# Designs tried in a protein design run: peptides against a protein of PDB entry 2AUS. Part 215

Target 1, 323 residues: chain A of PDB entry 2AUS
Amino acid sequence: ADIKREVIVKDDKAETNPKWGFPPDKRPIELHIQYGVINLDKPPGPTSHEVVAWIKRILNLEKAGHGGTLDPKVSGVLPVALERATRVVQALLPAGKEYVALMHLHGDVPEDKIRAVMKEFEGEIIQRPPLRSAVKRRLRTRKVYYIEILEIDGRDVLFRVGVEAGTYIRSLIHHIGLALGVGAHMAELRRTRSGPFKEDETLVTLHDLVDYYHFWKEDGIEEYIRKAIQPMEKAVEHLPKIWIKDSAVAAVAHGANLTVPGIVKLNAGIKKGDLVAIMTLKDELVALGKAMMSTQEMIERSKGIAVDVEKVFMPRDWYPKLW

## One batch from the design tools (peptide; made by RFdiffusion4, then SolubleMPNN)

Design b2_p25_7_s2 (from b2_p25_7, 13 letters changed)
Fold by OpenDDE base, seed 2:
Formats: structure tokens, C-alpha cells, sequence
Structure b2_p25_7_s2 (fold): chain B 323 residues (1-323), chain A 25 residues (1-25)
């Protein structure tokens, strides 16, 4: 998520009409909610599905979805996409995750050995999904991006870990314990990051949402509920982006594939097959799609399908049909 | 205000009661 992507400008003269669309910062509160994502601090106890059901009840919503399951006992960052934004969670499922974990060792191990062994678990690891996972229990590789030991107190090891999506921290801790020769278990787990969503000022509780919704509905104060809900565009910040001409927006919003002439600017390093976000020049999410060309091909070619549009988010009427 | 804090407390207690009921279902 922290990879700064270079922006290559293909058309430096492309302008956008300020009357068209609804930029993320200028949406009326009802529209902001319809295209919103909550950075929820999931409490320990409930399932991620129960929490989503509660958010729907609190905010009087028909639809919502979460950006990757947290186990009942696991707290922390759960992105919850609302209403028309519900399917933006698809962009968050493959996103990296960060956790803070408390590992309890079943025997005494010198601190230097703990540090040395845990460092060996940085990189590619082989995991077997837990029995309770709906995923077929095949061995799979997962990337551990980093392990940061925060504290060692005898047999208790507090650490931060950045991982590829679908890495099981419980299994990681089990394997660390085996490598240490004493065994270990996961005592506590909190998710501190899910792609672009982290522990920051945007993190809100279920209690905050109740209070903020009431301030809006009873007192007419929109500020709190507006701040508690992020625009859906936040959920795609980690994706490579392609910005398109105003004249291309309505076609893409109707489900047409993005063609090369519609591109104004794009991120460097797009590969064929990458999930990309198609954006307006006002940084509005139009659609998610699969790149059919590399960045270089999108620059060099004058024609062809640049993106196979998989999921439209923008309403068809926000931009005029200019074809 | 103390009245707003008491309203927040009552809303929290109501939410916790709803949450408990939803965890028992």
C-alpha cells in the first residue's frame, strides 16, 4: 500500500468540467454514505458479519460488505464498504495486512534466539489453512513482508507483522514456536492495517457510529458522520490508477471497456492482468478493471482496449454521454 | 455537557445491550 507510484501524463491539456460528477470531498452527506467506507475498529467477540449487520442497522443501510474477515476474537481495522460502494471491498481482499500479535512461548528461549528465528520468517513462508477455513487445506506460499519485535517479556513476545492477504498469523506463530523448539500459541491478535486503512484518526467504533448518526438525524450535525465515513476512493488508493477524459467517463460508467484514447494520465508499472482503478480527473472512482496492456503499451499505442471493465461504481448520469 | 455525556452513556448501554442480544442469537 505504501508504494508511491509515479504518474505519467499522456495528455497535459485535458481539462475536467467542474459541473460534472461528485468529487469525494463534495458529495452531499446522503451520497457520501452511499459511496462510503468505514474504517471500523472491530471489537473482539462478534464476527465480521455480525458487525456488518450492526452497521447496516445503525446507519439504516440496505447493503454493506467488509474488506476481509477478522476472526471473532480479533480486534482492529475492518473496512466496511457501504451501499453502492459495497463491492469496492474486492480491491481490499488482495491487499496486504498488518497485525500486532502477542505470542506466548511454551518454554524459555534466549532473546537473541527469538530475534534470530523470527527474522528467518520474513519473506516467503509455507502455510496450511486452518481447519475452520472455507478454503481447501492445500499448502500455499504467503509473503511475510516484515516482522518487528516490539517487546519480549520472558515467554511473551509482542510483535508487528506485515503479511500478504490470507496469511494466518496463528499458523505463523505455531511455526515460529516449532522453530524455537518449545512451541508457541497466539495469545492476542489485533489488525492494525488493511491496505490503505490503518489505525489513524479515521478509525471509528460502533459506538462512535451510533453517536454520529444520532447527531446527524436528531441535531442536524453532519460533520461527525461525514468524518466517520471515508469516500470509496480510499479503498482503491493502493491500486494502480488510470485517469480518463470526461468524454470517456460515461461510456465506462455504462460498462464499456476503457480504450487508449480515453487515458489522460496513469501510474507507472501497470502490468497486463493487474487490477486497476479507473478514475476521473477529479479523483472519482469510475470502475475497477483488469489491465489489458502495460503502462508502456498504454503510452505507446494510439488505440486498443486498455482496461477490461469488471465493476462499475459511478452512476451513469454523473457525466454526460459525449459519444 | 454533562447531559450530552449522559445521553452518550445511555446510547452506549443500549448499544451494548443490543450487541449482547445479537451475540446470544
Amino acid sequence: as target 1 above (323 residues)
Amino acid sequence: SAAEEERRRRRREKLERILRRLLEE
Scores: peptide ipSAE 0.016, ipTM 0.528, DockQ to the pose 0.025
Fold by OpenDDE base, seed 1:
Structure b2_p25_7_s2 (fold): chain B 323 residues (1-323), chain A 25 residues (1-25)
Amino acid sequence: as target 1 above (323 residues)
Amino acid sequence: SAAEEERRRRRREKLERILRRLLEE
């Protein structure tokens, strides 16, 4: 999420009509909710699916979805996409995750040895999915981006870990315990980050959502519920972006593929096959799609399909048809 | 305000009752 991507301008004369669309900061509260994502602090105990069902009941919603399962006993950052934004969770599935974990060692190990061995688990690791996962039990490589030891108290090791999506922290701790020679298990786990969503001022509890919804519905105060819900565009901040002409927006909103002439600006480093966000010049999410060209090909070519549009989010009527 | 805190308390107690029911289902 913190990767600053260079922006390459292809058309420096492209303007946008301020009367078209609804920028994330200018949505009426009802529309903001329809295109919203909650940075939920999931409590320990319930499943991620139960928590989504509760949010739907609290906020009187028809649809919602979560940006990546947390086990019942695991607390912390669970992005929950609402209503028309529900499908934006597909952008969060491949996103990196951060956790704080408590590892309990099954024997005494010198602190220097703990630190040395845990440092060796940074980088590429081989994992086997647990039996209870819906994923085929094939060996797979995963990246551990960093391990930061926070505290060591005898046999208890508190650490922060950044990992590739679908890395099993329980399996990591088991392998660390084997490498230490004494064995280990995961005592506690909290997710502190899921892509662009982290522990910050936007993190809210289920209790906060109940209070904030009632302040809006009973007291007419929308400020709290507005702050508790992020725009769906937050859920794509970590993706490479392509910004398009106003004249191309309605076509893409109708499910047409993005062609090269529609591009105004784009991020550097897009590869063929990457998931990309198609944006308006007002930073509104139009669609998600698969890049059919690299950034370089999108700059050099005058024609062709740049993005295969997979999921449209923008309503068809926010921008006029200009074809 | 003390009135807002009391309203929050009652809403939390109502939520906890709803959550308990949904965990027992």
Scores: peptide ipSAE 0.018, ipTM 0.590, DockQ to the pose 0.024
Fold by OpenDDE base, seed 4:
Structure b2_p25_7_s2 (fold): chain B 323 residues (1-323), chain A 25 residues (1-25)
Amino acid sequence: as target 1 above (323 residues)
Amino acid sequence: SAAEEERRRRRREKLERILRRLLEE
């Protein structure tokens, strides 16, 4: 998520009308909630689905969805997309994850050997999804981006790990234990990151949400609930972006594919087949789609379908029809 | 109305109690 993507400008004279749309920072509170994502600190105990059901009850919502299941016993960062933003979770499912894990070794191992072996697990690992996963149980590779040992206390190893989406930390720990020759199991797990969502000032508890909703509904204080809910655009910060002309926004909001003439600026390094976020010049999320061209093709070509629009988020009326 | 406030208060207290139980388990 932290990869600074270069922005290539195709049309440096393109302006946006300030009267059109609702920028993420200028949404009325009701609209902010309709297009919101909560960076929830999921407690240990409940399922991710139970937590989503509670958020809907707390905030009086019809719809919500989570950005990737945490097991009941696992705490930490669970993005919960609200109402009209519910489908933005699709952007978060493939996003990298970070965890802090406590591994318990089944025997004594010298600290130097623990450090050496755990470093060998940085890179590609082979995993089999557990039975309970919604994912087809096929052997697959996953990337471990980094392992940082935080503490070693005898048989207990506390470590931070950055991983590709759908890496099973329990399976990683099992394999580390086998490589150490003594065996190991996962004693504790917390998710500290899910794509752009991390442990920061935006992280809120279920209790915070109860209180903040009360302050809004009973005391008329919207500040807390406004801060507790991130704009849906946060959930796409890690994606490559394409910014479009005001004249193209309404067409894309109606489900039309993005054509090359509609592009004002775009991130470098887009490949054909990538999931991309289509943005207004005011950084509003219009739609998610599949890139049909590379960044280079989108620069060099004067025409053609740049993005196959899969999911529209923006209402059809935020921008005028200019076609 | 005071009756609506009392109903809202009771709903909050019930929800908080449910949340506390689920966080303590």
Scores: peptide ipSAE 0.022, ipTM 0.597, DockQ to the pose 0.021
Fold by OpenDDE base, seed 3:
Structure b2_p25_7_s2 (fold): chain B 323 residues (1-323), chain A 25 residues (1-25)
Amino acid sequence: as target 1 above (323 residues)
Amino acid sequence: SAAEEERRRRRREKLERILRRLLEE
């Protein structure tokens, strides 16, 4: 989301029919919910799965999924994809995360030394996954993008940290404590970002969702629940995008691979193997897939499979078959 | 309406009680 991706136009004359599809901002409320993602402020205590079960109960939904587990004690940004959007969470799993953490030191350390040592943890770190992780307990590298110390109060260090997906903040704090020579533990943790989802006006509580759903169902006021649910397209803002012709949409919506002639415009810097979002010219998410070509190959070639379509989101009938 | 606010309050309190039970596990 933070990197502005250049957009390369292949067909500047490509038009889109305004009668086809349902652009994110023009979905009826029921359809908006079916293709929605909630930027949930997860409370501390419940598991991410329990919170998802609660959202399904509150909103009377059959399906939902979360964009990356938060431990029970961890609060903050938990993207919850709804109904037809449930599988968009696969775009959020590899996304960078930000946290605010409270580290408690087990001894006294001068502030200058705390600042110096914590700065050394920016970049590549070696982690061992905790015992409770579903991940194989092999040593692995992870990127720490930045550490920002917010406050130091004696033995308590409040800091913001941007990390690669699957970085364990508890393990980071343990290693910082070892490097300081006194030891440390994680006292508190809040997730402040998960890819394109952050602490902003779109962040909502479970209480907000209860209230907003009732305003809609009992009072006939849809505005609150509409604002509380983001379109599924929000969950792919951080991905490279490929925009396709109206004539290609129905084929991709049927699970056909995207071929080069269907491309109208695309982001620069796509590599073979990248997860990409296939979009309409109205910025509707058609599908997620694996790039089979680079951006350059998609520009230079006249034919071939550009994207191996892994997951379709768009219904098959939103665009006509034009083949 | 005051009746709607009271219904909203009771729903919040119910959700909080449920969340607290999930915290004690």
Scores: peptide ipSAE 0.019, ipTM 0.526, DockQ to the pose 0.026

Design b2_p25_8_s3
Fold by OpenDDE base, seed 2:
Order: sequence, then structure tokens, then C-alpha cells
Structure b2_p25_8_s3 (fold): chain B 323 residues (1-323), chain A 25 residues (1-25)
Amino acid sequence: as target 1 above (323 residues)
Amino acid sequence: MAAEEEEERRRRLFAERLAREEARR
């Protein structure tokens, strides 16, 4: 998620009309909620689905979805996409995750051996999904991006781990314990990151959401609930982006594929088949789609389908139809 | 009882360790 992508400008003369659309920072509170994502601190105890159902009740919402299941006992970062933003979770499902875990060893192991063995688990690992996963119990590879040992206290190992989506930390700890020769189990787990969502000033509790919704509805104070809800564009910060002309926005908002002439600027390193975010020149999310061309092909070609539009977020009326 | 008390002890120690790590960032 922290990879700064280069921005290649294709049309340096492209302007945007300030009267069209609703930039992420300029949405009325009701519209901000309709296109919102909560960076929720999920408490231990409830399921991720129970928490989403509770948020829907408090905020009086018809739809919401989460950016990747946390087990009941697991706390921390749960992105919850609201209403018209609900489908943005598809951008978060494949996103990397970070956790802080407490591993308990079933025997005494020298600290140097713990450090050496845990470092060997950086990179590609073979995992078997747990019995209760919606995923078929086939062996699969997953990437461990990093393991940072925070503390070793006898048989207790506190560590931070960055992983590919759908890496099971419980299974990782089990395999580390086997490699150490003594066995281990996951004592505690917290998720500290889900793609662009992390532990920062945007992290809110369920209690915060109750209080902030009350302040808005009863006291007329929208500031707190506005700050507690991130714009849906936050949920795509980690994706490669393509910025389009104002004249192309309404077509894409109607579900038309993005053609090469509509592109103003784009990130470097887009490959055919990548999930990309189609943005306005005001950094509004229009749609998610599949890249049908590389960045280089989108620069060099004058015509063709650049993006197969899969999910439209922007309403059809925010930009005028200019075709 | 003893297993639940040890789980609660581990949970407290984890929360304290996590808070110390958050305070170092």
C-alpha cells in the first residue's frame, strides 16, 4: 500500500469544471455517509458480520460490507463500507494486511533460534485454510512480506507481521512452532492494517459511532460523524489509478468501458488484468475495473478499451452527459 | 478456572505490550 506510484500525464491541458461532481472533501454529510467507509476498531467478541449489522442499525443504513473478516476473538482494523460505497470492499479484499500477534511456545527455545526461524518465514509460505473458512481446504502459497519481533518474554513472542490477503496467522504460528520443534499457538491477535486503513486518527470504536451519530441527529453537530467516516476514495488509495476527462465521466458512470481518449493521467506500472480505480480530475471514484492494456499501451495507443468497467460508484447525474 | 485465568492474564499482557508498542510509534 505504501508504494508511491509515478503519475504519467497524457493530457496536460485537461481542465475540470468545479461545478460538476462532489469531491471527497465537499460532500454534504448525508452524501458523505452514502459514500463512506468507517475505519472501525472491531472489538473482540462479536463477528465481523454482527458488527456490520450493528453499524447499519445505528446509522440507519440499508447496506454495508466489510473489507475482510476478522474472527470473533480478533480485534482491530475492520474497514466497513457504507451504502453506495458497499462494493468498494472488493478493492480491500485482495489488499495486504498487518497484524500484531502474541505467539505462545509450548517449550523453551533460545531467543537467537526464535529470531532465526521466524526470519525464514519471510517470503512465500505454504498454508492450509482452517476448517471454518469459506475457502476450499487446498494447500496454497501466501506471501509474508515481513516479520518484526517486538518482544520475546520466555515462551511469549510478540510480533508484527505483514501478509498477503487470506494468510492465516494462526496457521503461520502453528508452522513456526513446528519449525522451532516445541510447537506454538496463537494466544492473541490484533489487525493493525487492512490496505490503506491502519491504526491512526481515523480509527473509531462502535461507541464513538453511537455518540457521534447522536451529536448529529439530536444536537445538529455533524463534525464528529463526518470525521468518523472516511470517503470511499480512501478504500482505493492502494490501487493504481486512471484519471479521466470530465467528458468521459458520465459514460463510465453509465457503465461504459473507459476508452483511451478519455485518459488524462495514469499511474505507471499498470498491467493487463490489474484492478484499477477510475478517478475524476477531482479525485472522485467513478468506477473500479479491469485494465485491458498496460500503462505503456494506454500512452501509445490513440484508441481502444483501456478499462473494462466492473463496478460503478459515481451517480449518473454528477457529471453531464457530453456524448 | 485456571485456563480462563491464564487466558485473561495473556490478554492483559498482550494489551499492555501492544500499548507500549503504540506509544513508541
Scores: peptide ipSAE 0.029, ipTM 0.595, DockQ to the pose 0.846
Fold by OpenDDE base, seed 5:
Structure b2_p25_8_s3 (fold): chain B 323 residues (1-323), chain A 25 residues (1-25)
Amino acid sequence: as target 1 above (323 residues)
Amino acid sequence: MAAEEEEERRRRLFAERLAREEARR
């Protein structure tokens, strides 16, 4: 999520009408909820699906979805996309994850050896999905971006780990234990990051959501529930973005593919086949789609399909038809 | 009993260590 993406301006004269759309910070509370994502602190015990079902009951919602399964015993950052934003989770599934893990060693190992061996697990590792995973149990590579040892206490090793999506920390710990020669198991695990969602002031519990919904419904105080729900645009902050003209917004909101003339600015380093977020000049999410061109092709070409629109989020009436 | 007590000891230790890490941010 922390990759600074350069912004290339294609049309420096493009303006936006302030009367059109609903910027992420200017949505009425009901509309904010309809296009919201909760940065949930998932408790240990329940499944991620049970937690989503509880959020739906607490907030009186018809639809919700989570940005990547946490196991029952695993706590921490679970993004939950609400109502019309439910499908934004597709942007979060491929996002990097961070965890804090407690590894227990099955024998005594010198601290220097623990530190040396754990550092060798930074980079590419070979994994098999666990038996409980819906993913076929094929050997695959995954990236470990970093391992930070926080504390070593005899046989207990507390560490932070940044990983590629679908890296299994339990399997990583098992392999570290084998490399140490004594064996190891995962004692505890918390997820501290899921793409743009981290442990910060936006992290809320299920209890917070109960209280904040009550304050809104019974006391008329919307402030707490408004702060507890992030705009759906938060869930795409880590994606490459393409910003479009006001005249292109309604067409894309109707499911038209984005054509090159509609582009105002875009991130550098977009490749053909990348998942991209199509944004208004007010940073509103219009749609997710597949890039059909590179950034360079989108700059150099005067015409053609830039993005194959896979999922529209924006309502069709927020921007006028200008065609 | 002994295995459950050791699991509960580890959970407490993890929670305390995690809270100390969170308070440093």
Scores: peptide ipSAE 0.020, ipTM 0.444, DockQ to the pose 0.743; fails the geometry check
Fold by OpenDDE base, seed 3:
Structure b2_p25_8_s3 (fold): chain B 323 residues (1-323), chain A 25 residues (1-25)
Amino acid sequence: as target 1 above (323 residues)
Amino acid sequence: MAAEEEEERRRRLFAERLAREEARR
């Protein structure tokens, strides 16, 4: 997930006006919240929906949404997008996930056999979604990127696993248990990563959010609540990016499709049909859209629709209309 | 009773093991 995408420059003379827009680090606190994402440490017990409802109450918000459901019993990284940023969750839903899981075996298995069999589950696996899932119960392939065994203690296996979005760790553990010949179940699960959001200094609890909101509203101290909320641009760090001219920003902010002349620089490896982030030269998120061209086509062509704009985030007035 | 106590013991052991792995990074 930390693969630095190559940046191809198409217009090396393109400048940006410092008076236009609001870069992620220069937003007033109210505007920062309106375009924010919380890296929440979800406690075990509540649903992801209940936790989003609590955040809305704590921070006095009209809207919020989460970057991918955690089961009630599952703790850890739950990105919660706020207010105007609420729809940025569409970038996080397809993002890879990491978990730490505790698997309990239903019989004794030699450690070397546990290690060997778990290594065979790296790569493509066939899953059927559980009955409780909102996803249609069709057999589907999912990628397991890596399995790292952290500890083996008799019948208890602690492991880290990186997976494609919508991989069910409970189903993975069930299949590992079948392959071991003894059966297994998921005892505990924590999500340690959701795309660009991980366990780091940005991870906050519901208690932290209560305290930090009080420090701001009662004591006038913005520092804590400002650090507890990430800019919405964090939620698109894992996507391929296209950076646009200042003269193209207002058109895209009005819902116009991005045309090839508006491109200043772009990531390598964009394919037709990819979800892409349209950025200003100040790294502000303008919109999400579907690539209508490859990176190579966007370089070689002088005209045409580069991105079909699906969701605008930037206000229409941050940049002047220059068309 | 015994199954719930064993689930609570496993939760505690999971939290302790997770905290040790976080402290090693």
Scores: peptide ipSAE 0.035, ipTM 0.634, DockQ to the pose 0.816
Fold by OpenDDE base, seed 4:
Structure b2_p25_8_s3 (fold): chain B 323 residues (1-323), chain A 25 residues (1-25)
Amino acid sequence: as target 1 above (323 residues)
Amino acid sequence: MAAEEEEERRRRLFAERLAREEARR
């Protein structure tokens, strides 16, 4: 999420009509909820699916989905996409994750050896998905981006770990325990990040959501529920973006592929096959799609399909048809 | 570069060894 992507401008004269669309900061509360994502602090105990079902009951919603399963015993950051935003979870599933884990060692190990061995697990590791995973149970590589040891108390090792999506921290701790020669298990796990969602002022509990919904429905106070729900655009902050002309928005909102002439500006480093967010000049999410060109090809070419549009989010009527 | 590639290769070989040791238990 913290990758600053350079923005390349193709059309520096492109303007946007302020009367068209609904920028993320200017949505009426009902529309904000329809295009919302909650940065939920998932409690330990319930499944991620039970928590999504509770949010739907609390907020009187028809649809919701989560940005990546947390085990029942695991707490922390669970992005929950609401209503029309539900499918934005596809941007969060492949996103990097951070955890704080407590590892319990099954024997005494010198601190210097713990530190040395845990540092060797930064980089590429080999894992097999657990039996409960919907993912095909083949050996696969995963990236460990960093390991930060926070505390060592005898046999208890508290550490922060940044990982590629679908890295199993339980399996990582098992392998660290094998490398230390004594064995280990995961005593505690909390997820502290899921892509752009982290532990910050936007993190809310299920109790907060109950209270904030009541303040809105009973007292007419929308401020709390508005702050508790992030715009769906938050869920794509970590993706490479392509910003399009107002004249291209309605076509993409109808499911047309994005062509090169519609591009105003784009992030550097887009590769063919990347998941990209198609944005308006007001930073509204129009669609997610697959890049059919690199950034360089999108700059150099005058025509062709730039993005294969996979999922439209924007309503068809927010921008006029200009064709 | 060469030291980082050798370190990455050692980490990979170590991960492959650990995965073999897990499969024997």
Scores: peptide ipSAE 0.000, ipTM 0.295, DockQ to the pose 0.021

